# Designs tried in a protein design run: peptides against a protein of PDB entry 5VZU. Part 69

Target 1, 271 residues: chain A of PDB entry 5VZU
Amino acid sequence: GRTLEDIFHEHMQELILMKFIYTSQYDNCLTYRRIYLPPSRPDDLIKPGLFKGTYGSHGLEIVMLSFHGRRARGTKITGDPNIPAGQQTVEIDLRHRIQLPDLENQRNFNELSRIVLEVRERVRQEQQEGGHEAGEGRGRQGPRESQPSPAQPRAEAPSKGPDGTPGEDGGEPGDAVAAAEQPAQCGQGQPFVLPVGVSSRNEDYPRTCRMCFYGTGLIAGHGFTSPERTPGVFILFDEDRFGFVWLELKSFSLYSRVQATFRNADAPSPQ

## One batch from the design tools (peptide; made by RFdiffusion4, then SolubleMPNN)

Design b2_p14_7_s4 (from b2_p14_7, 7 letters changed)
Fold by OpenDDE base, seed 3:
Structure b2_p14_7_s4 (fold): chain B 271 residues (1-271), chain A 14 residues (1-14)
Amino acid sequence: as target 1 above (271 residues)
Amino acid sequence: MDEILEEQRKLFNE
């Protein structure tokens, strides 16, 4: 019978062979594209830039994190056998925070799954409502027949009418109790643990997080076959570290900032 | 769907 070591060795050989085939297929047509680092904006959740992640047997990958208003994107700088370079591996909705429960309930995968799927359903509803408003607005441009009716010039007159009194109706400004945006307690990270049954290649992840957001991850078969977006959780640990929980995969990816300084990596100023 | 998820699970768990 095959040993577990034989199966592991065969699978590692297959992955090495797939990496070799992928690299060798490009031997005749390498297109080099310059990558520019996104400019940092004051409203960015953290400084944008390059992050290194580990994806199981794929090894070390490089992702560029960028901010686009209320969305963040992770773009693959390194491709893998499933997802080529330049694809958006993660898309984060910064409008939809994930509230993690206490540390005891964070160990329950079903609780995290419930929270994420509830947010997913809200995002789906918002997309449907916005689609209906855009649909109804287009229907009313019936072709107004351009009847050419002519230019008649009528001039008339100036009437002055007068004084109507200042009715003092002191409509009490209803105190719209601005739901006090609880000042984001920017200081103390929440205790963090992965749910039981979520795989992490390394148990050396931050045990406190600042905030979490709903997001989607891109998955595909070998050769980018049947690409789909799966639900997940973006976890901000600090300025230099974030994670992504792949809910359907029951896996966690940790990303750490690339500390290397790149000369001339800034985008050219728009002329 | 299930095949891609299973393939990706192998790749993430190894």
Scores: peptide ipSAE 0.067, ipTM 0.798, DockQ to the pose 0.584
Fold by OpenDDE base, seed 2:
Structure b2_p14_7_s4 (fold): chain B 271 residues (1-271), chain A 14 residues (1-14)
Amino acid sequence: as target 1 above (271 residues)
Amino acid sequence: MDEILEEQRKLFNE
């Protein structure tokens, strides 16, 4: 039988061949684009920058993580046969935290699927409602010609009277102190495990996570055919590591910060 | 949809 190593070598040869075919189809006309590191902002969840991950059989993927208010984006720096460089491989909604269950229930893929699909539905509802408010707000600025409505006369308010009785009953308002949901302490890592049946190329993923968010991943066929966004979970492990669970693919990608210092990689200051 | 998901799933599981 073929070894896993033989299969990996054959697939690596196919990927190299595909890369060669694509490069040759463009008559070796390669477009080089300078990459600038996004500036760090105080409100960024972690320092933005380059992360390396394993993306399927394609091996090493480089992604730029950037923050855009309440959204985070992973932009492909490395293209693959399915998704070209410069595409947004992941889009994360930092408004929609995913609360992971206990470690026992985290092993249940159906439980994770339920949680993610419920959040996906809320995101869709909010997008529909926000689309309606933006639509209705433009319609009402018709020029209200302020026709001067004529002064209708002061009808005299009649004076009626008196009676007073001061019933005391001092029912103590039980202060139902709405237990302010303590902001989930951003400091203690939750135990983390992948659901059963989610594939990971590296079993050496962090076993604790800081927080999770709803997101979408980009998938496509070869040559970027029929690109679509699939639901997933962004998992922040630490300052230098995050993961993405591709829910429909039942796969996990681990991303680690590129520790290399790049000279002259800072974005030019917006003039 | 299903073909792309199956293709991508193969690529993730190999």
Scores: peptide ipSAE 0.060, ipTM 0.789, DockQ to the pose 0.636
Fold by OpenDDE base, seed 4:
Structure b2_p14_7_s4 (fold): chain B 271 residues (1-271), chain A 14 residues (1-14)
Amino acid sequence: as target 1 above (271 residues)
Amino acid sequence: MDEILEEQRKLFNE
């Protein structure tokens, strides 16, 4: 039978061959696009910018993280055989936090899967409801025919009457103990571990995270065939590191900020 | 779907 090493070696040969074919076929027509770093906003979860990910056999990939109100996006700066450069490899919904369980239950993939799929269903419902409101609002600009509403008369309905009784009943105000929403302690990281059966090419991932969000990752076949979005978890570790758990792939990608300073990389001011 | 997921699993895990 083929060994795991044989399968790995064949796959590495295929990837090298694909990389060679792509590099050799495009040798004559390289299109360069200038990339600008997104401007930082005060409401951004972290500073936007370039992050490096390692996808094992694919090597080093560069992703640009940017913020768009209540959404974050990872845009591929480097393409691969499946997902070309300029595609949104991850889209994060900053409205939908993922609450990780305790460290013991974080090891359970089925528990993480349950939590993520429940959030996915809520996101789908909200999209369907918001789609209906946008559809109904356009139909009612029918021409207001100015029908002259007739002046119907001033009927003087009458003045009755007085009476007084003062009943006292002093119903005690039940102290509704408003459960004080504990302010989300923005400062203390939660212990973090990958679920059992989630592959991480880097075992050296942060064991503490600040917060998690629902997101979707883009997957496709070779040549960007049948592109689809799969559910996942965006994990913010710190200002310079985030991860993405690809739920259906049972895989984890770690991204680290590119610490290089770029001169003249700022977006031109909108004129 | 399953074929793409399997292809991507190989790419992510191998």
Scores: peptide ipSAE 0.057, ipTM 0.781, DockQ to the pose 0.568
Fold by OpenDDE base, seed 5:
Structure b2_p14_7_s4 (fold): chain B 271 residues (1-271), chain A 14 residues (1-14)
Amino acid sequence: as target 1 above (271 residues)
Amino acid sequence: MDEILEEQRKLFNE
């Protein structure tokens, strides 16, 4: 039978062939675009910048992490056969924190899946509600046609009706105990383990995480065919490391900050 | 959908 090594080697040969075909189709006419590092903002979860990730057989990939208010984005700097460079590989909703269970329950993929899918449904509901409010506000500027027409008249009438009394019913205000959102202890990492059956190419991932957020990852077929967003978990480990759990793929990608200093990589000041 | 997910799973698991 083919070994896993044989399959991997065949796949690596296919990826090399795809790269060769792609580079040959453009007669090696490569357009280079300057990449600017996003400026750090005070409200950024961590310093934005370049991160190196490992996507299975594709090896080392470079992603730009950037912050956009309550959203974070990972943009591919390196492309692969499925997802070209410049695509947003991950989109993170910083409004939707994921609370990981205890370390024993973190090993259960179905528990993580439940938590993520419940958050996905909330995000979907909020998008539907916000879409309705934006839709209703535009409708009412009907043209005031100024039609002028006329006069008439008068009529009268009259009458009386009566009294009904002041019933006092003092409905007690039910104390809706607002479940005090425990202030996220921003300082102490929680124990972290990947669920059983989630593949990680690097077993040397951080065993503590600071916080997790709901996100979506971009997947596509070869040549960027049928691109779709799949649910996942953004995991912040520290200032220099984050992960993404691809829920439907049952895979984990670890990203580490590129420590290289780039001269003249600062974004031009908005003039 | 399932085919793309299977293809991507191969790419991520290899």
Scores: peptide ipSAE 0.060, ipTM 0.785, DockQ to the pose 0.668

Design b2_p14_8_s1 (from b2_p14_8, 4 letters changed)
Fold by OpenDDE base, seed 1:
Structure b2_p14_8_s1 (fold): chain B 271 residues (1-271), chain A 14 residues (1-14)
Amino acid sequence: as target 1 above (271 residues)
Amino acid sequence: SPVLEEMRKIYQVR
């Protein structure tokens, strides 16, 4: 049977060959598209921009992070043999926060899987419900005939009445021990560890995270065949680092801000 | 999916 090592070597050979073919085919006709950095907004979770991501064996890729209301997007700037440039490698739903368990339970992949799949089902339900409301509203523009009917004025009047009585009944205040919701300390990152069996290319990932969100990643076969979205977790570490846990792949991608300054990379102001 | 199975192999190999 094919070993994981055999599959890895075959895949690496194919990746190298595809890279060579792409490089050689375009020698005579290169189309250049200018890329602009997205404008920053006050409500952006972090500053948008270029990030270098790690995709297991594929190496380093450049992704543009941008914010779109309650969604964030990672758009591929570099393509690979599976997913071309311009595709949304990750889509993050900023409405659906993932609450990580304690550090002990974070090692349990099945616990993370349960949490993510529960959120995925909520997202699917919300999409189904929102689809029904948009359908019913268009029907009844019946022609309302313009009948002109008249002005009448009437004014009256006053009446006062009365008095009903003050019954006392003194029901005892049951001590509802309000479980003090510990104020979510807005400042301290929570301890973070990858679940057992999640592959990371580098073990040097941040061991604290600020917050997590539900998201989906794009996967495809070579030549962008059979593209599909797979569930995952966006992990915000800090202003310059985020991760994505590919749940079904059991893999982790770390993204770090590109610190290079670009001249004239800002989008032209909309005229 | 076949793609998921293929990609799982690629992403899990270190």
Scores: peptide ipSAE 0.328, ipTM 0.905, DockQ to the pose 0.488
Fold by OpenDDE base, seed 4:
Structure b2_p14_8_s1 (fold): chain B 271 residues (1-271), chain A 14 residues (1-14)
Amino acid sequence: as target 1 above (271 residues)
Amino acid sequence: SPVLEEMRKIYQVR
């Protein structure tokens, strides 16, 4: 069987080969595509834009973060041997917040795994239910042939009488203690630590996070073979930093905003 | 999946 070292060497050779191919292509024809920054919306979790991320051995990659209603998307601007440029490396469901446990229980990978897999199952159920509603809604536009159902006669059901005495039973309205939804403290970061056994390329990640969401990451073999979505956690640290925990890979990617100001990089206003 | 097992190896390499 291939050793871990063999796979690492093959992967490093592929990275070197890709770098060589790209470099040698500069002497030929390059096709450029203009990238526009997504427009910022008031409801965006953070300002959309370019982020630099690290993917273990792949090095530094550029991802565009954009918001699409209750979903966020990380789109690869740079490709790698597995996932080409333009693919959605991460898809975040902003409907499904992940509540991290206390700092002690955050070290437990199995606890994080439980929480994420429970949310994954809910997302799967919602997708199945929403798929049925979309299917049933199309079938019922059969032509309503308004067959004139014949006027069956008004049976005069009789006027039975009056007597029911008003029993006064003054049942006290039980105080439904409205469980005060603790106002989501929109401002206070919670302590954050990676679970034991989650690999980070850099140990210098933020030790506080604002909020977390369920998401999926894209994985594939070399040449984009057998692409699949793997469950994970999007971690918002601040306006300029987010992370993704790849649950099944037991890895963490940190993304930091590209601080370069781009003039004239905004998408043209829709005419 | 085979892809998960391969990718786990790649992403866990420090």
Scores: peptide ipSAE 0.287, ipTM 0.892, DockQ to the pose 0.482
Fold by OpenDDE base, seed 2:
Structure b2_p14_8_s1 (fold): chain B 271 residues (1-271), chain A 14 residues (1-14)
Amino acid sequence: as target 1 above (271 residues)
Amino acid sequence: SPVLEEMRKIYQVR
């Protein structure tokens, strides 16, 4: 049978050939588009900007991270043979925080899978309910002609009756001290490790994370065939580093801020 | 999906 090594070599040869074909085809018609850095907002989880990511066998890619209210987006600046530049490689739902377990349980891929799939189901339910509210809200603006409902008379329903038995039993109110869920201190990093069987290109990933969120990643066949969204976890490590766990792929991508300053890269002010 | 299975081969092969 083909070894995993044989499959890797065949795939790498195909990627090199595809890259050569694309570069050779585009040499006759290169469209250059100016990219602008997103403006930073006070409510942004981190400063938006360019990040360099690792995509397994594809090598290094550049992604623009931007914030859009309760959503974050990673937009491909570099295309690959599967997904063109300008596509949203990751979409993050900042409403749906992922709580990672302790380090022992973080090694269990099935535990992470359970947590992510439960959040995915909640996101699906919220989308269905929000679709119904938007649908029902348009239908009910029929002019309800307020027909004056006639004043039905107040019937004087009667007075009875007495009995009084006093039973005392003074059961002590057990103060169930509702353990106030201490608001998980937004600033303390938690220990982080990849689950067993999740592939990382580099073992040198941050071992502490600040926050995790539910998200989806874009996958496609060669030439952007059959594009689909796959569930994952966005992991904020610090101001300059984030990760994405591709759950169904069992892969991890690490993204690090591009520290280069660009002149004239600010978006033009909306006139 | 077929795409997911193709991508697994790509991303899991070291």
Scores: peptide ipSAE 0.287, ipTM 0.891, DockQ to the pose 0.490
Fold by OpenDDE base, seed 5:
Structure b2_p14_8_s1 (fold): chain B 271 residues (1-271), chain A 14 residues (1-14)
Amino acid sequence: as target 1 above (271 residues)
Amino acid sequence: SPVLEEMRKIYQVR
C-alpha cells in the first residue's frame, strides 16, 4: 500500500511541477497590481502588514495581516496549488481568547482540542442567536393598511376600587457573582510548546506567547476544490511574530513580519 | 471531509 511517506513525496513532486508550470506560464504574461499595506489603528492588536509564513510542503508564503474590529484576517499574497492569492488563509475571532494550560498540559493535544472545540461551539451558538435576531426583526413590517374603522361610542363603565394590602416580600437580591474576567495579564508571556503530534517545519518557534485566540483556517484540494474552514488557534508571540495551529491538520504555521520598508506602500486615504 | 483527510495525510508526514 502507499505509505504516508509515498503520498507526501508524490504530493511534493506534484507541488513542484505545479509551481514550475505556474512560473513558466507567468513569464509570458505578468500582470502586476499594487498591494497597499493596511493603515494602522490604535486598537489593532499589533501593527498590520506583511508576514512570511511557513505552510507545510508549500514552503514560505506571504500573508497580509489586517484588523477588522473584533476580527483579524490573514490574506494570502502568494497563492499555492490549493489556495490562490487573495484568499483569507486565516480568520481570527479576537472576542474568543484561548487560555493555554500549563506547559505540561500544553503537550497534550487532546486538551488543546477540547479547549478549541468548546470555543467553536460557543461561536456557533452566538452565530445562531444573532441569525435569529436578524431574521425576526425583518418579518414584522407588513404594511398596516390603515382601514378607517368607524367611531363607536364612549360607554362609561364604573369605578369600584377595593383596597388590596401591600405585601412587603423583601426578596433578597441574589448576588450574581459576576465571574470577574481576570484582567488579561497584558505584560508577561507564558511558556509555550506545541502539543505532541503537531507538526512544525522548524523546532525554532518562540517558546513564550503573549495571548491566543480562536480562529479558522482555509483548506482546499488542488485547484481550490472543496474549500472549507478548519478550526485553529492564533498565537501571538510578539509584535513581529504569530503562529497558527491547524487543529484538525495537527500542523503549525509560524509567521514573521517582513522587515522590508516599502516606499509608497501606505493605502491611499479614503477620499 | 475528503479534503481534510488528504491534507491531514500531507501535513502529518513531516
Scores: peptide ipSAE 0.298, ipTM 0.896, DockQ to the pose 0.457

Design b2_p14_8_s2 (from b2_p14_8, 5 letters changed)
Fold by OpenDDE base, seed 3:
Structure b2_p14_8_s2 (fold): chain B 271 residues (1-271), chain A 14 residues (1-14)
Amino acid sequence: as target 1 above (271 residues)
Amino acid sequence: SPVLEEMRRIFQVN
């Protein structure tokens, strides 16, 4: 029988061979496309830009993080044998915050799985409800053949008089105490640990996180076959670091900001 | 999915 080591070596040889095939295909025709950094907005969760991520056996990848209202997106700058460059490797829903339990319960993968799956079902329900409202709105544009009914001159009905008795109904303004959402003290990160059985390349990840959000990651077979979205958790550590927990893969990817300054990387102002 | 199984192998090898 093949040993686990034999299977590992065969898989690594296949990945190396695919990487070699992809790099060798470039000798015939390279198309260079300039990449522009997305403009920073005041409401962006962190500064958008290039991040260096770890994807297990694929090694090191470059991802562009950008913000699109209540969504964040990671776009592949580097392709791999499974997912080509320009694909959205991660999509983050900034509407759906994930609340991590205490540090002891964070070690329980089943608890994290429950929390993520509950949020996934809410996102699915919201998408179904929004689809129904869009469907009913289209049905009412039956072509009303506006038969031009002739404009009969509407007679000026007379000005009835002014009896303004002031009813003093002093409706007490119910102080809707808008529960001032206490500005979530954005300053203190919560303790963070990966669940038991989530693989990370290195144990060197931040042990505190600011906030987490629901998201989906893109996975595919070699050559971008059968692409699908898998549920996960986006973890914001700080201004320069975020993570993604691939729930179904039981894997963690750490992303760190590329600190290199790029000259002329800003998008040209729309003339 | 076959893709999830392949990806699990790729991600667990690390």
Scores: peptide ipSAE 0.240, ipTM 0.863, DockQ to the pose 0.545
Fold by OpenDDE base, seed 5:
Structure b2_p14_8_s2 (fold): chain B 271 residues (1-271), chain A 14 residues (1-14)
Amino acid sequence: as target 1 above (271 residues)
Amino acid sequence: SPVLEEMRRIFQVN
């Protein structure tokens, strides 16, 4: 029977062949588009720019990291047989921090899965609630037909009724213990290890991370068929390194800043 | 999904 290894070797050969076909097609029609680096903003989590990522069997890819308010985005600069260049390989929700457990519990994939899936459900709820507010606001512009309802008259009267006493019921203000949002200790890294059964291309990843966020990765079949978003964890290691855990794929991608200085790579100022 | 199963095979072979 075909082993998983045989299927992988066949698939790797197919991927290599597809890469070869794409490369050979490029030799016939190279369209060069200038890539501009995103401008850095003071509120950006790290400096935006180009990162070299590892995608398992796909090898090395270039991703542009950019910040969009409370969202970060990884855009593919290099395409692969599944996901073409220009697609958003990762979308990060900077509103939804992932708190990693202690180092012992970080080895437990099911614990990480639980944490990520709980955040995913919160994100879905927020999207549903925000969708309802946007829906209800459009409905109320019914045309006010100005029907001139007539002048019915002044009826008068009456009376006094009395006395009812002020009951003092001093309802104690229930101290809503505002769960103190522990200030994001931006300064101290925590020990980091991949869960057991999460595949990494190598064991050479940072063993300390600064913070983690909920995100989604893009996956598709060959030729960008049936594209879907899969949940994951964005892991900020330092100014020049981040990771993404593809939860459902049980895979880890490490991204390292491209240290090359590009002349004139800055976006033209919006005129 | 079929895509997840395909991608799982691709990504797990490290």
Scores: peptide ipSAE 0.248, ipTM 0.866, DockQ to the pose 0.543
Fold by OpenDDE base, seed 2:
Structure b2_p14_8_s2 (fold): chain B 271 residues (1-271), chain A 14 residues (1-14)
Amino acid sequence: as target 1 above (271 residues)
Amino acid sequence: SPVLEEMRRIFQVN
């Protein structure tokens, strides 16, 4: 039977061959595209920019993180044999925060899977409902002829009556101390650990996370065949680091900010 | 999916 080592070696040979084919093909027709850094906005979760990530067996990738209202996007700057450059490797829904459990329950992959799949179902429902509201809202602008409803003045009726009884009962208002929902301290990092059975290329990942969100990652076969979205978790560690847990792949990718300053990398002003 | 199975093989071998 093929060993895991045999499969690894065959796959690495294929990746090397594909990389060689791509580099050799590019030598004949390189299309250079200028990359512009997205402008920073005050409401951006972190500064947008270039991040260096680890992507499965493909090694290092460069992803551009950008913010688009209530969505964030990772765009591949480096292509690979499966997914070409310019594709959106991750899409993050900033409306759907993932609440991680305690450290003990974070080790349970099935618990993380449950939480993510529940959020995925909510996102699917909201997309169906929002599709219906957008459909129904266009149909009802029939011209409401404002028929002038006539001013009928109708009348009087006056009646009774009196009764008075004053029952005193002074029930003490039990101070329901409204447990002030402590505003979830938006700044305290939560202890973080990967679930058992989630692969990471490096065990040196941040052990504290700031926020987590639902997202989807792009996967495809060689040559960008049968591209599909797979559910995952975007993990914000700090201003310069984020991760993505590929739920169905049981894999973790760590992304670190590229600290290099690029001259003339600013997006042209919108004309 | 076949793609997901292929990708699982790729990601689990590391």
Scores: peptide ipSAE 0.207, ipTM 0.845, DockQ to the pose 0.507
Fold by OpenDDE base, seed 4:
Structure b2_p14_8_s2 (fold): chain B 271 residues (1-271), chain A 14 residues (1-14)
Amino acid sequence: as target 1 above (271 residues)
Amino acid sequence: SPVLEEMRRIFQVN
């Protein structure tokens, strides 16, 4: 039988060959598109911009992180054989925070899987409900045929009487101590570790994270065949680093800000 | 999915 090493070498050879074919085919026809950095907004989780990520055998990729209301988006600047440039490699739902357990329970992949899948079902329900409201709202502009209001008569239903017994029952207002949800102190990072069985190309990832969100990653076959969204976790480490846990792939991608300063790379002001 | 199985091979082979 083929060893895992044989399968690895064959797959790496295929990826190298594909990269060689792509680079050789485009050598005579390079189309350049200017990329603008997204404008920063005060409500952006971190400064938008270019991040370099590692995708296992694909090597180094560049992703643009941008914010779109309650969503964040990672857009591929570099394509690979599966996902072309310009695709949304990750989509993050900033409405759906993932609460990581304690450091001991973070090592349990099944616990992370449970948490993520519960959030996925909530997102799916919200999408179904929002789809119904958008559908029902369009149907009711049927023409208001002004059917004439028939003047149905004023029947004088009678005045019955007054009896005012003032039963005093002074039910003590039970002080429902609204447990003040302590505003999750936005500043203190929590200890972070990858679950057992999640592959990372590098063990040198941040061991503290600020917050996590539900997200989906894009996966496809070679040539962008059968593209699908797979559930995952966006992990904000700091202003310059985030990760994505690909739940179904049991993989982790680390993204680090490109520290290069670009002159005149800002989006033109909307005129 | 076949794509997930392919991608698992790509991502887990590190």
Scores: peptide ipSAE 0.231, ipTM 0.855, DockQ to the pose 0.526

